# Peptides against a protein of PDB entry 3OAK, part 37

Target 1, 145 residues: chain A of PDB entry 3OAK
Amino acid sequence: DDLEQYLDEKILRLKDEMNIAAQLDIDTLNKRIETGDTSLIAMQKVKLLPKVVSVLSKANLADTILDNNLLQSVRIWLEPLPDGSLPSFEIQKSLFAALNDLPVKTEHLKESGLGRVVIFYTKSKRVEAQLARLAEKLIAEWTRP

## One batch from the design tools (peptide; made by RFdiffusion4, then SolubleMPNN)

Design b1_p13_8_s4 (from b1_p13_8, 8 letters changed)
Fold by OpenDDE base, seed 3:
Structure b1_p13_8_s4 (fold): chain B 145 residues (1-145), chain A 13 residues (1-13)
Amino acid sequence: as target 1 above (145 residues)
Amino acid sequence: MYVLDESEVPKAK
């Protein structure tokens, strides 16, 4: 199936781009800590975010997204950074919103590790209340019998 | 039902 192959390639390319963006931001922040150069700012994920949101919002890509474990890259983007901070408010908000519209199943959570990260957001006192509520909503849906 | 375990999640500083 040509269409299926095309969609797989599209998602896998994005997955790679997301992973690269995350690593570049980690490298930037590690260098910031090492050198004390406060002019170093991690911006790669923020720059790529619109593309990520666009793809996650496409109904016709849902199966491809889940089958190719794009949620692993989403999980990576949500994890705490080397300096101990969380990803930007915008990244959290956008990803939580996008996740609400995906038919995420147990197998996808296990494969990606996303569930563990999202529950962290329900407990952290550093997370904005608005986003904690979104995280709670996701957990409630994913753990529904 | 998915059973969540946060023990392996990185912690924010």
Scores: peptide ipSAE 0.038, ipTM 0.715, DockQ to the pose 0.465
Fold by OpenDDE base, seed 1:
Structure b1_p13_8_s4 (fold): chain B 145 residues (1-145), chain A 13 residues (1-13)
Amino acid sequence: as target 1 above (145 residues)
Amino acid sequence: MYVLDESEVPKAK
């Protein structure tokens, strides 16, 4: 099916873009640690965030998103950075909001590792209370019988 | 029911 193929390719391209953005930010922060140059700023994920949110919010893409394990890239974006810091407040807020509207199932959590990272956000003392509540809501939905 | 393993989550400073 032409439409199915088009949607698969669209999601897979975004997945690649997300992974590249994450790696570029990691490279920037590693260089910052090595050189001590605090003027180096990781901005690639923030720049791509509007596109990610736009795709995640489209109901007609839900099956394609889940089938192609885009949630693995979402998990990568939520992981701690080399300096131990967390992604920006805006990234956390936007992704948690978008995840709330996706029909995520157990198999998607297992293949992406997303559930484990979101639990981290419910327990971390560095996470803003507002975002911790969003993470808790997701975990409650994903763990219900 | 999905069982999560928290030990697999990366650590943050």
Scores: peptide ipSAE 0.034, ipTM 0.694, DockQ to the pose 0.438
Fold by OpenDDE base, seed 5:
Structure b1_p13_8_s4 (fold): chain B 145 residues (1-145), chain A 13 residues (1-13)
Amino acid sequence: as target 1 above (145 residues)
Amino acid sequence: MYVLDESEVPKAK
């Protein structure tokens, strides 16, 4: 119906915005590596984060979020950057918190690739301990019998 | 149950 269509469009627009933000940050960091210009700072994801968190926190959007594979964009945001760094602490923390409140199922993990990325956060020595614990919690929930 | 393959985990540089 009209509401479902509206919600789909809302999530798909956000998904597009997230993907664009991620690519812009990647481009910025690649240029930084290429040119050595340390003034180039990747900030697009950070700027969009409040909107992402707001949407992910809405219970009435959960089905739309999952059905439209927004988790693929979440996965993209969590992946290591070209310079080998990880997304900001705030991005990690906010996304892990938001993911914990979503009814994520096996099919969503498969179509998004999110599980593999979150496992990375449980193993990486670059990840803050508190965030590693959040990642572990997610993995435990997603792999529970 | 979702089976995770650690070999497919992205690598940090």
Scores: peptide ipSAE 0.038, ipTM 0.705, DockQ to the pose 0.501
Fold by OpenDDE base, seed 4:
Structure b1_p13_8_s4 (fold): chain B 145 residues (1-145), chain A 13 residues (1-13)
Amino acid sequence: as target 1 above (145 residues)
Amino acid sequence: MYVLDESEVPKAK
């Protein structure tokens, strides 16, 4: 199927872009810690966020997103940064919102590790209350009998 | 059913 192949390639490209953005931000923050140069700002994920949100919001891409384990990259984006901080408020909010509309199944949680990260957000003192509630909502949905 | 394991989640500093 030509369309299926096209969509797979599209998602895999985005997955790669997301992983690169995450690594670049990690590198930036590690350098910031190493050098003390506070002018170094990690912005790669934020720059790519609109594209990520656009893709995650499209219902016709849901199967492709899940089948290609894009949620692994979502998990990576949500993990704590080298300086101990969390991704930007907007990244958290946007990703949690998008996840609510995806038909995430157990297999997707296992292969991505997303469940473990989201539960972290339900417990962390560093997470804004409204985002913790969003995380809790996701966990409730994913653990529904 | 999926079992969440928070022990494998990176910790915030």
Scores: peptide ipSAE 0.038, ipTM 0.712, DockQ to the pose 0.458

## One batch from the design tools (peptide; made by RFdiffusion4, then SolubleMPNN)

Design b1_p14_1_s1 (from b1_p14_1, 7 letters changed)
Fold by OpenDDE base, seed 2:
Structure b1_p14_1_s1 (fold): chain B 145 residues (1-145), chain A 14 residues (1-14)
Amino acid sequence: as target 1 above (145 residues)
Amino acid sequence: SSFEFMQEWIEEAE
């Protein structure tokens, strides 16, 4: 199926872009720590966020997203940064919102490690209350009988 | 990946 192959390649390219963006932001923050140059700001994920949200919001891509483990890259984007800080409020909010509309199953959580990260957001004192509630909602949905 | 940091932060959060 040519269409399925095209969609797979599209998602895999985005997955790669997301991983690169995450690593570049980590590199920027590490350099900021090492040099003390506070003008260094990690912006790669924020720049790519609109594209990520757009893809995650497309119902016709849900199967392709889940089958290609794009959620692994979503997990990476939600992970704490080297300085212990969390991804921007906008990244957290946008990703949690997008995840609510995906038919995520236990197998996808295991493949991606997303479950563990979202649980972190329900516990961390550094997470804004409104985002912690969104994380709790996701966990509740994913753990339903 | 910052997964290695995740382990530390989860412990701090718990």
Scores: peptide ipSAE 0.031, ipTM 0.664, DockQ to the pose 0.074
Fold by OpenDDE base, seed 5:
Structure b1_p14_1_s1 (fold): chain B 145 residues (1-145), chain A 14 residues (1-14)
Amino acid sequence: as target 1 above (145 residues)
Amino acid sequence: SSFEFMQEWIEEAE
């Protein structure tokens, strides 16, 4: 199916872009630590965020998103950074909102590792209360009988 | 590309 192939390629490209953005930000932060150059700012994820949100919000992409394990890249974006800091407030808020509208199943949580990361956000004192509540809503929905 | 220290941070957050 031509449409299916097109959608797969679209999501796989985004997945790759997300992974690259995450690694570039890590590299920037590590270089900042190593050199002391405070002008180095990690912005690759923030720059790509609008595209990520746009894709995650499209109902016709839901199956493709889940089948290609895009949630693994979402998990990567939500992970604490090597220095212990968290992704920006906007990244957290946007991703939690987008995840709320996806028909995420247990198998998707397992293969992506997303469930464990979201649980972290419900417990961490480094997370804003507003975002912790969003994480709690996701966990509640995913653990429904 | 995931970080293996995630478990440590989760435990510290609890």
Scores: peptide ipSAE 0.028, ipTM 0.646, DockQ to the pose 0.080; fails the geometry check
Fold by OpenDDE base, seed 4:
Formats: C-alpha cells, structure tokens, sequence
Structure b1_p14_1_s1 (fold): chain B 145 residues (1-145), chain A 14 residues (1-14)
C-alpha cells in the first residue's frame, strides 16, 4: 500500500546515503594514505550515524529494514577500512546496540553478509573488549538453537 | 562492498 511504499522508499534512500558516506570515507582515507595529508579526516559516516540509529531504532521500520536489505549497508559500515582500522568506537557501539533490537534471521545475515562481519568483531584484536562482547551477544542470539 | 578488507583482516585476527 501507500505507506509500505513510502517506507520502502525511505529505507532505500537511507541505504544509498549510507553507501555514499562509506565510499566518501574510503576515498578520504585512500587519499590520506596516498598523500600523507593527516588533515584529511573521514567523517561522513559519523555525520550520518544519528539518522541511521534513529531509523534502526524504530520498531515499525523493522520489516522494511530487513526486507530492503539495509543490513548490507550496516555491514559495509562495519567493514575494516583501507588503512586496516575499524569504524569509530561510536559507530560500532551504536550499530551493535541497534542490531540487538532487530529480529534478524539467518536469511538476512546471508543476504547482507552481516554475520561474517560480526564474527570478525568477536575475533579481532583491534576491537575494544566492550564492543567484542556486544558482537558476541549478537552471535549468540543468531546462532541460538 | 566486495568484502575486500574483511577476508584479509579476519585471517589476521584468527
């Protein structure tokens, strides 16, 4: 119906915005590596984070989020960066918290690749212990018999 | 994304 279509479009727009933000940050960091210009700071994802968190936190958007594979963009945001670093602490914490409230199923993990990324966060020595625990909670929930 | 960075860093983490 009209509302469903509106929500789909809203989520798809956010998905595009997230993907653009991720790419812009990657471009910034690649240029930083290339030029050595330490004044180049990747901030696009951080700037968009409040909007992402707001959307992910709305229970009435859960089905729309999952159906449109917004989790693919969440996965992209969580991926390691060109310099080997991870997204900011705030991004990790906020996304893990938001994911905990979503009724994520195996099919969503598969189509988004999110499962593999979160497993990475349980293993990586670059991840803060607090965030690794959040990742572990997600894995435990998703792998629950 | 193509998972370009994930495979490398997962292997490093393991």
Amino acid sequence: as target 1 above (145 residues)
Amino acid sequence: SSFEFMQEWIEEAE
Scores: peptide ipSAE 0.031, ipTM 0.657, DockQ to the pose 0.081
Fold by OpenDDE base, seed 1:
Order: C-alpha cells, then structure tokens, then sequence
Structure b1_p14_1_s1 (fold): chain B 145 residues (1-145), chain A 14 residues (1-14)
C-alpha cells in the first residue's frame, strides 16, 4: 500500500524531528547550567509544536501515529528538563489536548512510556492545576474498565 | 532522552 508507506514515512520523519528538538533543548539547558550564560534559551520544541499538534489532530493519521510509536516522542517532550523545570505551559496543554482525541491502548502506553509521564503530571506540585486536571482525565480514560 | 531526570523528579513528586 503506497499510501500507508507514505504516511509511515511522514510520521517517522516527524518523530525524528521531535527527538532532535528535544535533544537540542536539553543541550542548551545543560550548557546554560555549565556556563551560567542566561542568554541561552531552549526554544526548539516550541518552534516545532504547531506541526506536532497539526499531525496529532488528524484522524486519518491515528493508526500511523500509534503504529510507529510517535507517542514515545510525545513522552520525551513531556519529560522534566536538566534544570528541574518542565516543558512550557503551551507544550503541556497542547499535547494533553491532542492525546485526549487519540484511541490510545495499553500496548501504546507500554511501548512509549507515556502512562508513567502523565501520572507524574497528576502528582507534581510544579504543574499548573489546569494541566494536572487534563492529565487526570487522560489517566481516567486509559484506566477505564 | 531525559528519562533519568524524569525518574528523579517522579520520586520527588511522590
């Protein structure tokens, strides 16, 4: 199936871009800590966020997203940063909203590690109340009998 | 990834 192959390649490219963006931001923050240069700002994920949200919102891409474990990259984007901070409010809000519309199954949570990260957001005192509620909603949906 | 950082922060949040 040519279309299926095309969609796989599209998602895998985005996955790679997301992973690179995450690593670049980590590198920036590590250098900021090491050098004390407060002018260093991690912006790669924020710059790519609109594209990520656009892809995650497409119903016709749901199977491709899940089959290629794009959720692993979503998990990476949600992980705490070297300086102890969390991804921006907009990243958290946008990703939680997008995840709410995906037919996520147990196997996807396991292979991506997404479940563990979202649980963190329900417990952390550093998370905004609004976003903690979104995380709680996801957990409730995923653990529904 | 920053998985090792996440583990540390989860322990702090628990």
Amino acid sequence: as target 1 above (145 residues)
Amino acid sequence: SSFEFMQEWIEEAE
Scores: peptide ipSAE 0.031, ipTM 0.662, DockQ to the pose 0.074; fails the geometry check

Design b1_p14_1_s2 (from b1_p14_1, 6 letters changed)
Fold by OpenDDE base, seed 2:
Structure b1_p14_1_s2 (fold): chain B 145 residues (1-145), chain A 14 residues (1-14)
Amino acid sequence: as target 1 above (145 residues)
Amino acid sequence: SSYEVMLEWMKEAE
C-alpha cells in the first residue's frame, strides 16, 4: 500500500545516507593515515547520527527497519575504522541504546551481521566498560530462551 | 544455547 511504500523508501534512503557517511569517514581517515594531516577528522557519521537515532526510535518504523535490513548499515557504523580505532563513544552509545528498543530477531542479526559485531564489543579490550555492558545487555536479550 | 546461537551468527554474518 501507499504507506508501506513510503516507509520503505524512507528507510532505504536513510540506509544509503548511512553507507555514504561511513565511506566518507573511511576515506578521511585513510587520507589522515597516508598524509599525517591531523586536521582531517571524520565527522560524517556524527553529523547524521541524530537522524539515525530519530528513525530507529520510532515504533511505527520498526517493521520497515528490520525488513529492509537497515541493521546492516548500523553494523557498518559500528565496525572498526581503518586506523583500528572504534567509532566515537557517542555513536556507540546512541546505537546500542536505540537497538535495545527494536524487536530484533535472529534472522535480522544474521542478514545484517550485527550479531557478530555486537559480540565483538563484549570482548574487545578497547571498548569502554560502559559500552561493553550495553553490548552484553543486547546479546542477553537476543539470546533469551 | 546462547553460545550455539552466537556461533551461528559468527558463521553466517558478513
Scores: peptide ipSAE 0.075, ipTM 0.679, DockQ to the pose 0.288
Fold by OpenDDE base, seed 4:
Structure b1_p14_1_s2 (fold): chain B 145 residues (1-145), chain A 14 residues (1-14)
Amino acid sequence: as target 1 above (145 residues)
Amino acid sequence: SSYEVMLEWMKEAE
């Protein structure tokens, strides 16, 4: 129906925006590495983060989010950056928090690759302790018998 | 088991 179509289009647009933001940040950091210009700062994901969190927090969008594999873009945002560093503390914290309220199923974790990435966060020595705990909480919830 | 579930996630990632 009209509403479902509207919601699909809304999520797909956000998915595209997220992917673009991620790529722009990657491009910025690659250029920083290549040129040594330390004034180059990757900020596109951070700028878009409030919108992402807003969408992820809306109960009426949960099915649309999961059906359109928006979690793939969430996974992309959580992946290590070109210099080997991880996304900002705020991105990690906000996304982990938002994920707690989504009815994520195994199939969504598989098709998005999100499960694998979150497991990485439970093991990485570069992750802040409190964020590692959030990642562990998600894994525990998703694997609860 | 939790381990089996995790393995299932990791092998099917896009």
Scores: peptide ipSAE 0.115, ipTM 0.716, DockQ to the pose 0.259
Fold by OpenDDE base, seed 5:
Structure b1_p14_1_s2 (fold): chain B 145 residues (1-145), chain A 14 residues (1-14)
Amino acid sequence: as target 1 above (145 residues)
Amino acid sequence: SSYEVMLEWMKEAE
């Protein structure tokens, strides 16, 4: 199936782009810590965020997203940063919103590690209350009988 | 249970 192959490749490319963006931001923040140069700003993820959200919102891509473990890259984007901070408010909000409409199953949560990370957001004192509530909503949906 | 499901996905990925 040509379309299926095309979609797989599309998602895998995005997955790679997301991973690169995350690493570049990590590198930027590590350099910021090392040099004390506060002008260094990690912006790669936020630049790519609209594309990520767009893809995650497409119902016709849901199976491709889940089958190719794009959620692993989503998990990576949600992990704490070198300076001890969390990803930007906008990244958290956008990803939590996008995740809400995906037919995520337990196997996807395990394969990606996303479940553990989202649980973290329900407990962390560094998370804004409204985002913690969104994380809690996801956990509730994923664990409902 | 929800707790069991949570524990399951918190395990190491295959």
Scores: peptide ipSAE 0.090, ipTM 0.684, DockQ to the pose 0.235
Fold by OpenDDE base, seed 1:
Structure b1_p14_1_s2 (fold): chain B 145 residues (1-145), chain A 14 residues (1-14)
Amino acid sequence: as target 1 above (145 residues)
Amino acid sequence: SSYEVMLEWMKEAE
């Protein structure tokens, strides 16, 4: 119906914006590595984060979020960057918090690749202990019998 | 098992 179509378009636009933000940050950091110009700062994801969190927190959007594989873009945002660093503490914290309230199923984890990335956060020594615990909580919930 | 479930969704779909 009309509402369903509207919500699909809304989520797909956000998905596109997230993917663009991620790529712009990657491009910035690749250029930083190539040129040694330390004034180049990747900030596109951080700037878009409030909008992402706002959408992910709305219960009435859950089905639309999952059906349109927005979690693929969430996974992309959580991946390590070209310089080997992880996304900012705030990005990790906000996304893990938002994911905790979504009715994520096995099929969503598979089609998005999110499960693999969150497992990484439970094992990495570079992740803050607080965030590693949040990742562990998600894995426990998703693998619950 | 939970381990089997984990292995399942670690196999990403194209």
Scores: peptide ipSAE 0.107, ipTM 0.703, DockQ to the pose 0.236

Design b1_p14_1_s3 (from b1_p14_1, 6 letters changed)
Fold by OpenDDE base, seed 2:
Structure b1_p14_1_s3 (fold): chain B 145 residues (1-145), chain A 14 residues (1-14)
Amino acid sequence: as target 1 above (145 residues)
Amino acid sequence: SSAEVMEEWLREAE
């Protein structure tokens, strides 16, 4: 199916872009730590965030998103940064909101590692209370009998 | 690494 193939390629390209953005931000922050140059700001994920949210919000892409393990890249975006900080409040909020609308199943959580990371957000004292609650809601939905 | 930081945080959170 031509459409199916097109959608797969689209999602896989986004997945690659997300991974690159994450790595570039990591590199920036590592350099910031190394050089002490406080003008170095990691902005790649923030710049790409609108596109990510747009894709995640499209119901017709849900199967393609899940089948291609885009959630692995979402997990990567949620992981702590080299300086020990978490991704920006906006990234957390936007991703948690988007995840809430996806029909995520146990198999997707396992292959992406997303479940473990979201649990981390429920437990961490460094996470804003509002976002911790969002994470709790996701876990509750994903573990619902 | 980010993975290492996360593991440390997970231990602290437990």
Scores: peptide ipSAE 0.031, ipTM 0.659, DockQ to the pose 0.071
Fold by OpenDDE base, seed 4:
Structure b1_p14_1_s3 (fold): chain B 145 residues (1-145), chain A 14 residues (1-14)
Amino acid sequence: as target 1 above (145 residues)
Amino acid sequence: SSAEVMEEWLREAE
């Protein structure tokens, strides 16, 4: 199907873009640590965030998102950074909100590793209370009997 | 690595 092929390619391109953005931010922060240059700021994920949120919010893309394991890239975006910090508040908030509307199944959580990361957000003392509650909501929904 | 940081934080949270 032409539409299916088009949607697959769209999601796979975004997945690649997300992974590149994450790596560029990691590289920036590693360089910041190595050089002490505090003017180096990691902003690639933040710049791409609106596009990510837009795609995640499209109902017609849900199956394509899940089938192509875009959640793996979402997981990568949520992981702790080299400097011992978490992704920006906006990234956390936007992604948790977007995840809430996706029909995520156990198999998707396993293949992406997203479940473990979100559990981390429910336990971490470095997470804002508001975001911890969002993470808890997701876990509750995903583990619902 | 990010994974190592996460594991450290998980231990810290326990």
Scores: peptide ipSAE 0.030, ipTM 0.656, DockQ to the pose 0.072
Fold by OpenDDE base, seed 3:
Structure b1_p14_1_s3 (fold): chain B 145 residues (1-145), chain A 14 residues (1-14)
Amino acid sequence: as target 1 above (145 residues)
Amino acid sequence: SSAEVMEEWLREAE
């Protein structure tokens, strides 16, 4: 119906924005590496983060979020950057927190690849302890019998 | 590529 269509379009627009932000940050960091210009800072994801968190927190958007595989874009945001570093602490913290309130199922984890990424956040020594704990909580919830 | 970096990161995390 009209509402469903509206919500789908809303989420798909955000998904596109997230993917663009991720690519722009990658481009920035690649250029930084190539040129040695340390003034180049990747901030596109950080700028968009409040909007992402806001959408992820809306209960009425949960089905639309999951049905449109927005979690794939969340996964992309959690992937390592060109220099091998992880996304900012704020991005990790905000996304892990927001994911806790979504009714994520196995099928969503598979189609997005999010499960695999979060598992390795629990294992990596490059991740802050408090964020590793958040990741562990997610894994525990997603693997509940 | 980003995919290649991701795979390397995952291997190191294991």
Scores: peptide ipSAE 0.033, ipTM 0.668, DockQ to the pose 0.068
Fold by OpenDDE base, seed 5:
Structure b1_p14_1_s3 (fold): chain B 145 residues (1-145), chain A 14 residues (1-14)
Amino acid sequence: as target 1 above (145 residues)
Amino acid sequence: SSAEVMEEWLREAE
């Protein structure tokens, strides 16, 4: 099917872009720590965020998103940064909101590692209360009988 | 199930 192939390729490209953005930000922050140059700002994920949110919000892409393990890249974006900080408030908020509308199942949580990371957000003292509540909402949804 | 997996992860996070 031409459409299915097109959608797979689209999601796989985004997945690659997300992984690259995450690594570039990590490299930037590692260099910032090493050199002490506070002018180095990690902006790659923030720049790509609108595209990520746009894709995650499309209902017709849900199966493609889940089948291609895009959630692994979402997990990567949510992981702590080299300086011990978390990704920006906007990234957390946007991703949690987008995740709330996806039909995420156990198999997707396992293959992506997303479940463990979201649990981290419910317990970490580094997380804003508002975002911790969003994480808790996701956990509640995923643990429904 | 998702619930079982998440409960396990919650225990690990404690």
Scores: peptide ipSAE 0.040, ipTM 0.676, DockQ to the pose 0.808

Design b1_p14_1_s4 (from b1_p14_1, 4 letters changed)
Fold by OpenDDE base, seed 5:
Structure b1_p14_1_s4 (fold): chain B 145 residues (1-145), chain A 14 residues (1-14)
Amino acid sequence: as target 1 above (145 residues)
Amino acid sequence: SSHEYMEKLLKEAE
């Protein structure tokens, strides 16, 4: 119906915005590496983060979020950056928190690749301990029998 | 691809 269509379009637009933000940050960091220009700072994801968190927190959008594979974009945001670093602490923390309230199923983890990335956060030595624990909590919940 | 590169980084960091 009209509402479902509207919600789908909203989520798909956000998905695109997230993907663009991620790519722009990657481009910025690649250019930073290539040129040595330390004034180049990747901030696109951080700028968009409040909107992402807001959407992820809305219960009425849960089905739309999952059905449109927005979690793929969440996965993309969590992936390592060109210089080998991880997304900002704030991005990690906010996304892990938001994911706790979503009814994520195995099929969503597979189609998004999110499960694999979150597992990475449980193992990586570059991840802050408190965030690793949040990742562990998510994995435990998603793999619950 | 970018995805393949990211996967490599993920594996190396584990």
Scores: peptide ipSAE 0.027, ipTM 0.631, DockQ to the pose 0.070
Fold by OpenDDE base, seed 4:
Formats: C-alpha cells, structure tokens, sequence
Structure b1_p14_1_s4 (fold): chain B 145 residues (1-145), chain A 14 residues (1-14)
C-alpha cells in the first residue's frame, strides 16, 4: 500500500545516502594517502550516523530495513578503510547497539554479508575490547539455536 | 573490485 511504498522509498534513499557517505570517506582517505594532506578528514559517515541510528531504532521500520537489505550498507560502514583503520568508535558502538534490537535472521546476514564482518570484529586486534564484546554478543544471539 | 579489496583488509585486520 501507500505506506509500505513510502517506507520502502525512505529506506532505499537512506541506503543510497549511506553508500555515498562511505564512498566519499573512502575517496577522502585515498586522497589523504596520495597527497599526504593530513588535513583531509573523512567525516561523511559520522555526519549521517544520527539519521542512520534513528532509522535503525524504529520498530515500525524493521521489516522495511531487512527487506531492502539496508544491512548491506551497515556492513559497508563497518568495513576497514583504505588506510587499514576501522570506522570510528562511535560508528561501531552505535551500529552494534542498533543491530542488537533488530530481528535479524540468517538470511539477512547472508544477503548483506554482515555476519562475516561482525565475526571479524570479534577477532580483530584493532577493535576496542568493549566493541569486541558487543560483536560477540551479536554473534551469540544470531547463532543461538 | 571493492569487494575483494575489503576482504583483503578484513583479513589483514585479524
């Protein structure tokens, strides 16, 4: 119906915005590496983060989020950056918290690749202990029989 | 591809 279509479009727009933000940050960091200009700071994801968290936290959007594979964009945001670093502590923390409240199923993990990335966060030496524990909690919940 | 690059980074981060 009209509402479902509206929600689909809303999520798809956000998905696009997230992907653009990720790419812009990658471009910024690549340019930083190329030019050595340390004044170049990747901030696009951080700027968009409040909107992402807001959407992910809305129960009425859960089905739309999952059906439109927004988790793919979440996965993209969690992937390592060109300089080998991980996204900001705030991004990790906020996304892990938001993911904890979503009814994520195995099929969503597969189609988004999110499961693989979160497992990475349980293993990576670059991840803060606090966030590694959050990742472990998610994996435990998703693999719970 | 971007996917391959990300996979490489994920492995390197372990």
Amino acid sequence: as target 1 above (145 residues)
Amino acid sequence: SSHEYMEKLLKEAE
Scores: peptide ipSAE 0.027, ipTM 0.630, DockQ to the pose 0.069
Fold by OpenDDE base, seed 3:
Structure b1_p14_1_s4 (fold): chain B 145 residues (1-145), chain A 14 residues (1-14)
Amino acid sequence: as target 1 above (145 residues)
Amino acid sequence: SSHEYMEKLLKEAE
C-alpha cells in the first residue's frame, strides 16, 4: 500500500546514503595513505550517524529495515577501514545499541553478513572492552533458541 | 582490494 511504499523508499534512500558515505570515507583514507596528507579526515559516516540511529530506533520501521537488508549497510559501516583501523567509537557504540532493539533473525544475519562482523568485535584486541561487551550481548541474543 | 582486506581482518577473528 501507500504507506509501505513510502517506508520502503525511505529505507532504500538511507541505505544508498550509507553506502555512499562508507565509500567516500574509504576513498578519503586510501588517498590519505597514498599521499601522506594527514589533513584528510574521513567524516561522512559520522555526519550521517544521527540519521541512521534515528531510523534504526523507529519500531514502525523494523520490518522495512530488515526486508530491505539495511543491515548490510550497517555491516559495511562496522568493517575495518583501509588503514586497518576500526570505525569511530561513537559509530560502534551507537550501532550496537540500536541493533539491540531490532528483531534480527538468522536469515537477516546471513543476508547481511552482520553476524560475522559482530563476532569479530567480540574477539578483536583492537576493540574497546565496553564495545566488545555490547557485541557479545548481540551475539547472545541472536543465538538464543 | 579494500573489501578483500576487510574480509581478511574479519576472518582472522573467527
Scores: peptide ipSAE 0.099, ipTM 0.765, DockQ to the pose 0.067
Fold by OpenDDE base, seed 1:
Structure b1_p14_1_s4 (fold): chain B 145 residues (1-145), chain A 14 residues (1-14)
Amino acid sequence: as target 1 above (145 residues)
Amino acid sequence: SSHEYMEKLLKEAE
């Protein structure tokens, strides 16, 4: 199916872009720590966020998103940064909101590692209360019989 | 709890 292949390639490209953005931000922050140059600011994920949210919000892409394990890249974006901090409030909020409407199954959670990361957000004292509640909501939905 | 259930499911599926 030509359409299916096109959609697969689209999602895989975004997945690569997300992974690159995450690595570039990590490199920037590591260099900032090493050199003490406070002018170095990690902005690659933030710049790409609108595109990520747009794709995650499209119902017709849900199967393609899940089949190609885009959630692994979502998980990567939610991981702590080199300085131990979490990604920006906006990234957390936008991703949790987008995840709420996806038909995520246990298989997707295990192959992406997203399940464990979201649980972390329910437990960490570094997470804003508002976002911890969103994480709790996701866990409740994913564990519903 | 839902947390424990999720952790169990993920562990068993790995």
Scores: peptide ipSAE 0.202, ipTM 0.804, DockQ to the pose 0.223

